# Ledger of designs, part 53: peptides against a protein of PDB entry 6NYY

Target 1, 212 residues: chain A of PDB entry 6NYY
Amino acid sequence: KHFEQAIERVIGGLEKKTQVLQPEEKKTVAYHEAGHAVAGWYLEHADPLLKVSIIPRGKGLGYAQYLPKEQYLYTKEQLLDRMCMTLGGRVSEEIFFGRITTGAQDDLRKVTQSAYAQIVQFGMNEKVGQISFDLPRQGDMVLEKPYSEATARLIDDEVRILINDAYKRTVALLTEKKADVEKVALLLLEKEVLDKNDMVELLGPRPFAEKS
Target 2, 212 residues: chain A of PDB entry 6NYY as posed
Amino acid sequence: KHFEQAIERVIGGLEKKTQVLQPEEKKTVAYHQAGHAVAGWYLEHADPLLKVSIIPRGKGLGYAQYLPKEQYLYTKEQLLDRMCMTLGGRVSEEIFFGRITTGAQDDLRKVTQSAYAQIVQFGMNEKVGQISFDLPRQGDMVLEKPYSEATARLIDDEVRILINDAYKRTVALLTEKKADVEKVALLLLEKEVLDKNDMVELLGPRPFAEKS

## One batch from the design tools (peptide; made by RFdiffusion4, then SolubleMPNN)

Design b2_p14_7_s4 (from b2_p14_7 with A9S K10F M11I)
Fold by OpenDDE base, seed 4:
Structure b2_p14_7_s4 (fold): chain B 212 residues (1-212), chain A 14 residues (1-14)
Amino acid sequence: as target 1 above (212 residues)
Amino acid sequence: SNLPDFSSSFIAPP
């Protein structure tokens, strides 16, 4: 408990107990986080869910906490499932509310960074090919791209395709599991925090063997 | 022991 709370404070920041969300905003956060939780539950290569919360921390209004796998090598399939899990919040908002919010900004940033890395650093795109370029770091003046404007457009197009494919996969999954997302969201609105045991009670055992 | 990561956060607009 104390160790977990310390980790949560370090990673998530301090709880903002004084930040009162409007009921509709709190509902949006609950369904957003439920989307992440359920996507992570049913994606084989997603990290195991540890905790999901709609208690605001730092700049976040809610969060899903996962136990990362101790691995240095990632497959394309693993990266795709991680992208889908990261899109779970945005997709849940679309499925349940028919609208999207700004809440997914960090998720979209992470997905965008992952997609670009897959295409231009890891050589995981067939059209772009077996290339590896350094991505501009935050603050680096990209003076010259090591590729043509045509290649830049191709990269941008393939990034969009990859993200859209991940998005569609997530839509399909969370549509299939819509009732499970609803259960998690409703329980989040009641308890504000769920752990792995709550998820097992709601959804049953995770269908994938936990690589301990 | 890998530190748990916050893989997703619903971020309030600035």
Scores: peptide ipSAE 0.202, ipTM 0.781, DockQ to the pose 0.353
Fold by OpenDDE base, seed 2:
Structure b2_p14_7_s4 (fold): chain B 212 residues (1-212), chain A 14 residues (1-14)
Amino acid sequence: as target 1 above (212 residues)
Amino acid sequence: SNLPDFSSSFIAPP
């Protein structure tokens, strides 16, 4: 417990207990985080959920904390499930509210970065082919791309396709598990913080063995 | 064991 709190403080920042969200905003955050939690629960290659919270920390209004696997090699299928888990919040907002918020900006950034990496670094796209280029780092001088403008357009199109496929997969999953998302969201609104044991009590055991 | 990561966060607009 104390060690976990120390890690949470280092990674997530200090709890902003003074930041009182409006009830409707708090509801939006609860359903967003519930979407992440449930997507992670039912995706085979998602990281194990440790904690989900709607208590603001740093710049975040809520978060889902996972335990990463000690893994160095990722398959395309594993990366897809991670993308779906990351899209879970946005998808939950769409399913429950019929509207999307700015809250998913960081999630979309992560998904975008993952999609580009899969296509231009890992060679995981059949149309683009077996290529590997370094993506410009934030703040690096954008050097000339080592490929044509036609290839650039192809990359951008295939990135969009990959993200949309992940999005559709997540919509299908969370639609199937809609009642579970609602249960988690409602319990979050009551307790503000849930751990793995709360999730097991609410949803039953995670259907995938934890390779910890 | 790898340190826990925040795989998702709801970010407030600036």
Scores: peptide ipSAE 0.192, ipTM 0.782, DockQ to the pose 0.359
Fold by OpenDDE base, seed 5:
Formats: C-alpha cells, sequence, structure tokens
Structure b2_p14_7_s4 (fold): chain B 212 residues (1-212), chain A 14 residues (1-14)
C-alpha cells in the first residue's frame, strides 16, 4: 500500500480532490481511460494494467498505470502495441462521442516520439532503412539534419503512416471491444478507481499469460 | 535512452 502510493505519486503526482470536473468532462475522462485500459488488456505486447483512475492527479484528469516489463530490448511489434495502447484514449473518445478533446495531448506526444524513434533511431522502417540519427532533444539547437530534404520528407511520411496504422489498429480493436470499453467506463464512473482484479471481474482474465 | 513512458494520462488543457 505505501509503496504503491509512493509509486503513484511519482508517476501521477498528488491527488487533486479539489478539482471538480463537470459531469460531461468526467464522463469523457472515464471513457478515455477505459480506452487505454481495454486496449492494454487485449494487446499481447502491452504492459499489464495495474490501475486505472479518473481521480485527477497532477496535470492528469485520469490515468492508467501499467506494470512495465523489465525489458531493455523492444521489438517493432511490441512498440506498435504500446502505441495502440497509448492511442486507446483518443480512439475511445472518437468511438463514443464522435469528437476528440485536448486530453490526449500527452498520449499523442508519446506516440509521435515513439514513431520517430522507430524510424530514425531504431531503423525499423524499410523505406527509410537501417539508419540511426540522434533526435534533437528539447532545447538542443536544431543542428543541421544529417540527411537530405528528400529523406526528411520520407521520414515525415513514414511517421504519419506508422501512427495512422497504429490508430486504425486501435480503432478496430476498441470497436470490437466497444462493450468492454463501456463496461469499464461505467464502472470507473461508479468507483473512480479500478485495479487489475476489477478488470478481471469485469472482462475476464487477460487473454495473455503473464510471463512469470 | 529510456523508451518513453507509455503510462496514460488525460491531460487538462493549460
Amino acid sequence: as target 1 above (212 residues)
Amino acid sequence: SNLPDFSSSFIAPP
């Protein structure tokens, strides 16, 4: 309990009970977080869900916490599933509300960063090839790109393709699991916090064996 | 370089 709370504080920040969301905003957060939770539940290479909450913490109005695998090497497939999980919130908003909000900004940042890293650092794109460039860090002077403008355009195109493919995959998944997303969202609105056991009770066991 | 943390958060607008 104390250790989990400490981890939650480090990852999510302090609980902000004073932030009163409008009911419609709280509903949006619930479905957003349910999207993350369900996507992570049904994606093989996604990290196991530990907790999902719609209680505001730090800058977040809600969050899903996962147990990261002690893994240093990631496959392209693993990175794709992580991208899909990260897009789960945005996709859920689209499926249930037919609109998107600013709530996915951090998710989109992470997805964008991952996509660029896959293409320009990890050499995971066949068109761009087996290249590895240092991504400019925030605050680094925009050093001259070590590649041509044509390569820059190719990178931008392939990043967009990768993100769109992840998005489409997530749409397909959460459309198939739409009823599960709704169940999770409704239970979140009731309990505000769900753990792995709540998810098992609601959705059944995760279909992927936890690698012990 | 640590892979980005994929923990989800619904971010409040600034």
Scores: peptide ipSAE 0.174, ipTM 0.756, DockQ to the pose 0.620
Fold by OpenDDE base, seed 1:
Structure b2_p14_7_s4 (fold): chain B 212 residues (1-212), chain A 14 residues (1-14)
Amino acid sequence: as target 1 above (212 residues)
Amino acid sequence: SNLPDFSSSFIAPP
């Protein structure tokens, strides 16, 4: 308990229990986080859900916390499922509200970074090929790109294709599981915090064996 | 013990 709370403070920041969201905003957050939770539940290569919360922390209005596996190597399939899980919030907003919010900014940043890394660092795109370039870090002088403008355009196009593919996959999944997303969102609005056991009670056991 | 990662956060607009 104390250790988990300490980790939550380090990663998520301090709980802002005094921050009162408007009911519609709180509803949006609940469905957003439910989208992440359900996507992670039904994607084989997603990390197991530990906790989902709509209690504001730091700069976040809600969060889903996962237990990462101790792994140093990721497959293309694993990275895709992680992208889909990360898009789950945005997709849930689209499905349930027909509108999108700024709440997915960090998710989109992570997805964008992952997509670029797959294409230009890991050589996972057939059109771009077996290349590996360092992505500019924040604060690095924009060194001249070691590739042509044509290659830059190709990279940008393939990044969009990859993200759109992940997005469509997530739309298909959460449309199929729409009732489950709603169940999770409604329970979040009631309890504000759900753990893995709450998810098991609501959705049944996760369909993927937890690798011990 | 793998530190839990916050995989998603609904970010408030600045």
Scores: peptide ipSAE 0.185, ipTM 0.782, DockQ to the pose 0.355

Design b2_p14_8_s1 (from b2_p14_8, 8 letters changed)
Fold by OpenDDE base, seed 5:
Structure b2_p14_8_s1 (fold): chain B 212 residues (1-212), chain A 14 residues (1-14)
Amino acid sequence: as target 1 above (212 residues)
Amino acid sequence: MKEKIEWLQKVLNE
């Protein structure tokens, strides 16, 4: 309760600096956030959606809020679904507008980081193998990579493959659920904020049991 | 449980 209120206050306090979006930008944001919301709704291992908003707050034009499960171990499948959910905004823009925007920068950063971590930290790629290296942190001296240039190229290639696979999976999902994305986007344009109950009313119950 | 927020970021055209 207190943490939710604190987030709401931080979010609410940031609402006072609401930048007025142009109608076309607001539409883009609505479909972007709808993409996240719907992807999260229909992906088994995605975190359950709590709230989705197209009200600009601080540096954010919109947001989707999720309730993550407290877990310390993630499977490859779970990480993939998380990547797909994160790509949902970009994919929605692609499907509905046939264009991409800069709005997905943070999403792509997260997806990129996850993909690299899966391959070089978690040993989840068969071609690269059971290796685990620390990724250079932003600002750390460029430590010499403990692997060859050939391995570096392989890693880069496999990262792209993984991201592309996640992207394709997300495209397939949101194409199948295109009407649902549109319903959510349109309702966002009307209400600006949707909660889980709104999503249930629009889409029906989430097909995956919320593990209490 | 820490809520996760995913943001659509504004590119600040400086």
Scores: peptide ipSAE 0.200, ipTM 0.761, DockQ to the pose 0.061
Fold by OpenDDE base, seed 4:
Structure b2_p14_8_s1 (fold): chain B 212 residues (1-212), chain A 14 residues (1-14)
Amino acid sequence: as target 1 above (212 residues)
Amino acid sequence: MKEKIEWLQKVLNE
């Protein structure tokens, strides 16, 4: 308990006990976080869920904590599942509310960054080819692109394709597991915080062996 | 070994 709280403080900052979410906002957060949690539960290469919370921390209205595997090399399949998990919140909102919120901005940023990295840094796209160049840092004026405008367009198109594929995969998964997302969301609204044991009780054991 | 915990923070309605 104390160690987990210490880690939570280091990662998430202090709980903003003063931030009162409106009931509809709290509901949105619960379903958003449930989407991440369930996607992570049923994706083989997603990191195991440790905790999910709808208690605001710092600037965040909710959060999920995962235990990453100590891994230095990632496959394309692993990166795809991580993208899907990251999209889980947005997809859940779409499935349950038929609308999208600004809450997924950071998720979309992460997914976008991952997609670009896969295509232009890791050479994981067949159309673009086995090229690697540094992505501009946020705020760097890219004065000269290291590639042609035709290549730029190709990269943009392939990034969109990759993100859309991840999105479709996530939609399919969370649609199949819609009842599980709802169970998690409803329990989050009740308890505000769930751990791995709560998830096991709700959903059964995670279908993938935790590679220790 | 300090377990690396990844925290996924969600910022809604910002």
Scores: peptide ipSAE 0.020, ipTM 0.584, DockQ to the pose 0.076
Fold by OpenDDE base, seed 2:
Structure b2_p14_8_s1 (fold): chain B 212 residues (1-212), chain A 14 residues (1-14)
Amino acid sequence: as target 1 above (212 residues)
Amino acid sequence: MKEKIEWLQKVLNE
């Protein structure tokens, strides 16, 4: 308990008990977090869910905690499932509300970064080829690109394709599991915090064996 | 094993 709270404070910041979300906003957050949770539950290569919360902390309105694998090498399949899980919140909002919010901005940033890294750092795209360039860090003035403008356009196109494919995969998954997303969202609205046991009780055991 | 806890912190309303 104390250790978990300490980790939560370090990572999430102090619980801002002062930020009272409006009921409709809280509902949006619940479905957003439920989307991540359910996507992670049913994607083989996603990290297992430990905790999901709709209690605002720091700048975040909600969060999901996962148990990452001590893994240094990732496959394309693993990175795709991670992208899908990251898109789960946005996709859930679209499915349930028919609208998107600004809440997924950080998720979209992460997905975009992952897609670019796959294509230009890891050489995982056949059209672009086996290239590896350092991505500019936030704030670095990229004065010279080590590739042509034609290559830059190709990279941008292939990044969009990859993200769109991940998005479509996530839409298909969460549409299939729509009832599960709703169950998780409703339970989040009731309890505000769910753990792995709550998820097991609600959805059954995760279909994929936890690789220890 | 240091359990690396990765938080998907979602900033819904900056």
Scores: peptide ipSAE 0.017, ipTM 0.538, DockQ to the pose 0.084; fails the geometry check
Fold by OpenDDE base, seed 3:
Structure b2_p14_8_s1 (fold): chain B 212 residues (1-212), chain A 14 residues (1-14)
Amino acid sequence: as target 1 above (212 residues)
Amino acid sequence: MKEKIEWLQKVLNE
């Protein structure tokens, strides 16, 4: 108990016991986190869910903790599923509330970063081609891009296409699993914290074998 | 990773 709390403090910051979310905000967070959890549950290449919480910690109103696989090489399909899982919160908000919130800002940043990395670092886009260059680091004077303005526009277009494809895939998945998202969200509102066992009891076993 | 995310956010906001 004490050791787990210590790790959670290091990762998530101090539980702000004093920030009581308004009921409507808490509902939004619950459906947001349920979207992540359900997307991760039904996407083969998503990391297994360990814990999902709607208890505010640090700057986050909710969080999902996953067990990363010890993997050094990622396929395009794996990266797509990870993008879909990351979009799950935003997509859930859209499906259930017909509106989007600022809660997905960090998720959108992660998705954007992944999309750019796939195209300009990993050479995973056929139109852009087999290119690999480092994205500018924070503080590096972006002197000159090693590519033309035309290539820059192409990269931007292909990034948008990739993100939109991931978004559409996530919408399709969570629409199909809408009842499961609602079940998870309602249980989160009751328990505030769910683990893998809670998810198994609620949804059944994850349909993909955890590659140990 | 955080540094890259912050950079991308800056670029998107400019």
Scores: peptide ipSAE 0.013, ipTM 0.498, DockQ to the pose 0.079

Design b2_p14_8_s2 (from b2_p14_8, 8 letters changed)
Fold by OpenDDE base, seed 1:
Structure b2_p14_8_s2 (fold): chain B 212 residues (1-212), chain A 14 residues (1-14)
Amino acid sequence: as target 1 above (212 residues)
Amino acid sequence: MLEKIEWLQEVLNS
């Protein structure tokens, strides 16, 4: 219990018990986090869910925690599933509310970063080709790009295509599993925190074996 | 295709 709390503090920061979410906002967060949780549950290459919470911590209004595997190498397919999982919150909001909020900004940033990395660092896009160069890091000076303006446009286009493909995949998945997303969201609104066992009770066992 | 990735976060915050 103490160890789990310590991990939660490191991940989400201290619980802000004084931060009161409005009911509508809390509902949005619940469905957002449910989207992440359900997407991760039904995507083969997503990490297994450990905990999902709608209790505000630090700057986050909610979070989903997954068990990281000691994995250093990722396939294109694994990265796609991770992108879909990351988009799960935004997609859930779209499906249930027909609107998008600013709550997914960090998720979109992560997805965007992943897409660029796949194309310009990992050479995973055939159209752009087997290229690899460093992405600007936080605090780096603006340096000249080592490629032409035409290549820059091509990269941007292919990034959008990749993100849109991940988005469409996530929409298809969460539309199919819409009832499951709602079940998770409603239970979150009741319990505020769910663990893996809650998910198993609600949805059944995860359809993918946990690989060690 | 396999690639090393170190920046991927395992926690999704909203």
Scores: peptide ipSAE 0.014, ipTM 0.480, DockQ to the pose 0.447
Fold by OpenDDE base, seed 2:
Structure b2_p14_8_s2 (fold): chain B 212 residues (1-212), chain A 14 residues (1-14)
Amino acid sequence: as target 1 above (212 residues)
Amino acid sequence: MLEKIEWLQEVLNS
């Protein structure tokens, strides 16, 4: 228990016991996190879920923890599934509430960053081609882009297409698994924290073999 | 030297 709490503190920050979420906000967070969890559960190249929580920590209202992969090379398929998993929270909110919240801002940032990296750094887009440029880091001076404005527009368009494709894929998945998302969300509202065993009991074994 | 993509976090924060 102490070791898990220590890891949680390092990863999620100190539990802000002072943030009392309103019941409706807590419900939103539960469905948001359930979206991440279920998307990760049913996407082949997503990381296995370790823990999901709706207890506010640091700046987050909830979190999902996944088993880290010790890999440095990622395929386009792996990156797509990770994008879908990252979109799972926003998509869940859309499916269940017909509205979106600001809670997915960090997720959208991550998805956007991934999409740009795939197209601009990894050369994974056919239209843009085999280009590799460093993206400015947060706080770095915006260096002059080494490509034309026309290329910049093309990149932006292709990024949008990639994100939209990931979004549609996630919508299709979580719509199919809507009942599972609801089961997870409801159980989160009861227990506040779920682990892999809880997910197995609720949904059955993850349909993909654990990558050793 | 290959580096991990920074956005690939083990924890998805809401």
Scores: peptide ipSAE 0.015, ipTM 0.503, DockQ to the pose 0.380; fails the geometry check
Fold by OpenDDE base, seed 4:
Structure b2_p14_8_s2 (fold): chain B 212 residues (1-212), chain A 14 residues (1-14)
Amino acid sequence: as target 1 above (212 residues)
Amino acid sequence: MLEKIEWLQEVLNS
């Protein structure tokens, strides 16, 4: 209990009990979080879900807590699944509401950063090649890019392709599992917080062995 | 909306 609370504090900050979401907003959050949860459940290389909540904390309207793997090296496949999981909320909103909200801003930022890192830091793109450049940190003076404008355009194009591929993969997955997303969302609206056991009861055991 | 573990930071720091 204390350990879980400590992790929750680190991840989500203090519960903003004073922030009352409108029913429609709460519904949006529930489906958003359900999208993340279900995507993570059915993606092999996603981190195991520990908890999902639609109780606002810190700057977030909801959160999902995962058990990170102690891993130092990541494959392209692992990074792709993590991108898909991160896109799960946005995709869920699109599937169920036919609209997109600003709620996925942080998710899109993370996906974008991951895509750029894969292409320009990790050399994981064949077209761009085996290059490694430091990404400018937010707030750093945009130093002159160490590559040509042509290379910049290529990088931008390949980033979009990678993100779109992850998005399409997520759409396919959550469309297939649409009923599961609905179940999770509805239960979230009822309980506000779900744990791994709730997910097992709803969806069955996670189809991938959790690396202990 | 979702506050998650900064998994990307873990990757970048590895």
Scores: peptide ipSAE 0.015, ipTM 0.575, DockQ to the pose 0.089
Fold by OpenDDE base, seed 3:
Structure b2_p14_8_s2 (fold): chain B 212 residues (1-212), chain A 14 residues (1-14)
Amino acid sequence: as target 1 above (212 residues)
Amino acid sequence: MLEKIEWLQEVLNS
């Protein structure tokens, strides 16, 4: 117990026991995190879920902990599933509440970064082609892009297409699994923290073997 | 979806 708490402190910071979420906010967070959890559960290349929590820690209102994959190479399909999992929270909010909150800002940033990396760093887009450019790091002087304005527009368009495709895939998945998202969300509202065993009990075993 | 596109556009234009 003490060791798990120590690891949780390192990962999530001290539980701000003083942050009382309003019931409606807590409900939003529960469905948001349930969206991530269920998307990750039913996507083959998503990282295995270890823990999901709606207890606020640091700047986050909720979080999901995943087992890191011991791999250095990622396929386009793997990156897509990761994008879908990352979009799961926003998609869940849309399905259940028909509204968008600021809670998905960090998720959208991650998805955007991944999409750009796939297109301009990994050369995974056929229209843009086999290119690899370093993305400007935070604080780097806006160096002139090593490509034309026409290429920049093409990149932006293809990024939007990729994100939209991931979003549509996530909508289809979570719509099919809507009852499962609700089950997870309701259980989160009751227990505040769920682990892998809770998910297995609720949804059955994950349909994909854990990659060793 | 439309709101998302607008948000993404704001991020891309920022």
Scores: peptide ipSAE 0.012, ipTM 0.478, DockQ to the pose 0.037

Design b2_p14_8_s3 (from b2_p14_8, 7 letters changed)
Fold by OpenDDE base, seed 3:
Structure b2_p14_8_s3 (fold): chain B 212 residues (1-212), chain A 14 residues (1-14)
Amino acid sequence: as target 1 above (212 residues)
Amino acid sequence: MLEKIEWLDEVLNE
């Protein structure tokens, strides 16, 4: 439901034609979104890209839209690829500009949430083990953690390791595909909106079959 | 309860 609503919002949202970004900021947005797009293109378990845009909508400056999958079970490998795709924007900024911006705040939030969930909800970390605890939801009273401070420190360390591994994987991928990221970014600066067909024309067919 | 993680990148934050 929330995913469908997000798609509807992206599709139905009005373009802010009056919002003029400075050229350098627009360039940052283009390379950021290109990072997401290219990472998603070359990661097997990433969702297929439908559309990427650098036209501001609502409170956002750009977006990448992906095809929803009817999938309820995720492997550790699938979650890693999703984390890498989510980090694609930040990594692109680092590779091309040598600096990072606040634009990745929501991405980092998602990655952080995913990493904690993998370790403390899904039992996907060998050091922490086969445990499952509820994470505090927004608005829930901060309940005391059901584990020791030593376990809390271990969890925090393993979360950082997982995120760093995803980050390094993304850096390696987008460094290898640096020319592709630039091609996408430059075309975004020209057209402002790209679809799947534009990506196929630019990069060739996505190397993975679309799972409907 | 299995909850789906949603990964739609809707906006680049200001």
Scores: peptide ipSAE 0.054, ipTM 0.628, DockQ to the pose 0.192
Fold by OpenDDE base, seed 1:
Structure b2_p14_8_s3 (fold): chain B 212 residues (1-212), chain A 14 residues (1-14)
Amino acid sequence: as target 1 above (212 residues)
Amino acid sequence: MLEKIEWLDEVLNE
């Protein structure tokens, strides 16, 4: 318990007990995190869920913690499932509230970064082809792009397509599992923190064998 | 093993 709390503090920051969310905001957070949790539960290549919380920590209003597998190589399919899990919060907001919030900014950043990396670093897009170049790091001077404006437009288009495909996949999944998202969200509103055991009690065992 | 955390961001008022 103490070790897990220490890790949580390092990763998520200190609990902001003084931050009082309005009931509607807390509801949004609960459904957002439930979206992440349920998407991760039903996506084969998503990381196993460890904990979900709607207690504000650091700059986060809520969070989901996952135990990553010691994996060094990722397939396109694995990256897609990870993108879908990351989009789970935004998609949940859309499904349940018919509105989207600014809370998904970090998620969208991660998805955007992953999409660009897949296309321009990993060569995973057939139209762009088997190319690999370094993405500008934050703070790097805008180096001349090693490709034409036409290629730039193609990259941008294919990034959008990839993200939209991941989004649609996530919408389909969480629509199918809408009742499960609701169950998780409601329990989050009650307990504020859920672990893997709580998820098993709510949803049953995760349908994918955890590789030991 | 570094845990992955995904969080809902607080809108930072600049």
Scores: peptide ipSAE 0.239, ipTM 0.766, DockQ to the pose 0.063
Fold by OpenDDE base, seed 5:
Structure b2_p14_8_s3 (fold): chain B 212 residues (1-212), chain A 14 residues (1-14)
Amino acid sequence: as target 1 above (212 residues)
Amino acid sequence: MLEKIEWLDEVLNE
């Protein structure tokens, strides 16, 4: 929370380069952010991209900024697309570099949280069933789970399946759009910051209508 | 306006 707020404040304020990245790291950041941007562009239920940057701010080496939709109800398909967008950076790194970095830590945390919520809170998994348990908050000493160890193992397995499915979907998408990811990454390396208009110029109009 | 940010993180020493 505090870190996100700090980045938001810095983004809303004067751009300050807080870190100097080596060219290879800067390239990694560019392709990572391009992965997020392109995934978000071509996923129907992803939030519209506003800005993408490879200028380091605070603890962030780069970022993609999206306009969230005012939505209270989410389908499985919508949650899946959101997971795929979140995985876009990691997948881009894998596709272009054949290796992964620690940069996707927050992305993976978000994806993990979403997957567990879908299975344990929203009852969206057929094997686990129509159950809803409160997930422990960070710092809560949850002494006892309201289900057996066998159920815990099942939940863990189904979470992995869901995340892997999202990952595979993202790989398929960004592989299909590999040239677009490259275009965005190269332009990021040149301009450091891209907005929606830059993306339209590179990729054409987003194929999904923005809900105003 | 609430904005969503996805970022590439440094290794959190937390």
Scores: peptide ipSAE 0.220, ipTM 0.751, DockQ to the pose 0.066; fails the geometry check
Fold by OpenDDE base, seed 2:
Structure b2_p14_8_s3 (fold): chain B 212 residues (1-212), chain A 14 residues (1-14)
Amino acid sequence: as target 1 above (212 residues)
Amino acid sequence: MLEKIEWLDEVLNE
């Protein structure tokens, strides 16, 4: 318990005990995190869930914690499942509330970054082709792009297509598993924190072998 | 062991 709390403090910051969410916002957080959790549970190449929490901390209102695989090479399929897991929160909000919130900003940033990297760094898009350019880092001077404006437009279009495909895949998954998302969300509202064992009790064992 | 954490943002980052 003490060790886990220490890790949580280091990673998530201090609990914001003074931040009291309204019941409706708390519900939104629960379903958002449940979306991440369930998407990760049923996506083969998603990282295994360790913990999910709706207790506000310094960096956010809730979080899902995963155990990353020790790997250096990623396939398109693996990156797609990661994108879907990352979109799980936003998709859950859409499915259950018919509305979206600003809570998915960091998720969308990560998905956007991944999509651009796949297309312009890893050469994973057939239309754009076998190209690899460094993406400007935050704070770097935007140097002239080594490709034409037409190529830039193509890249932007293909990024959008990739993200939309991931989004649709996530919608299909969480719609199929809608009852599971609700079960997780309701249990989160009760316990505020769930671990892997809670998920196993609720949903059954994860259908994919854990490659540690 | 590096853990991955996905957060629900409370505020839109400017």
Scores: peptide ipSAE 0.231, ipTM 0.763, DockQ to the pose 0.069; fails the geometry check

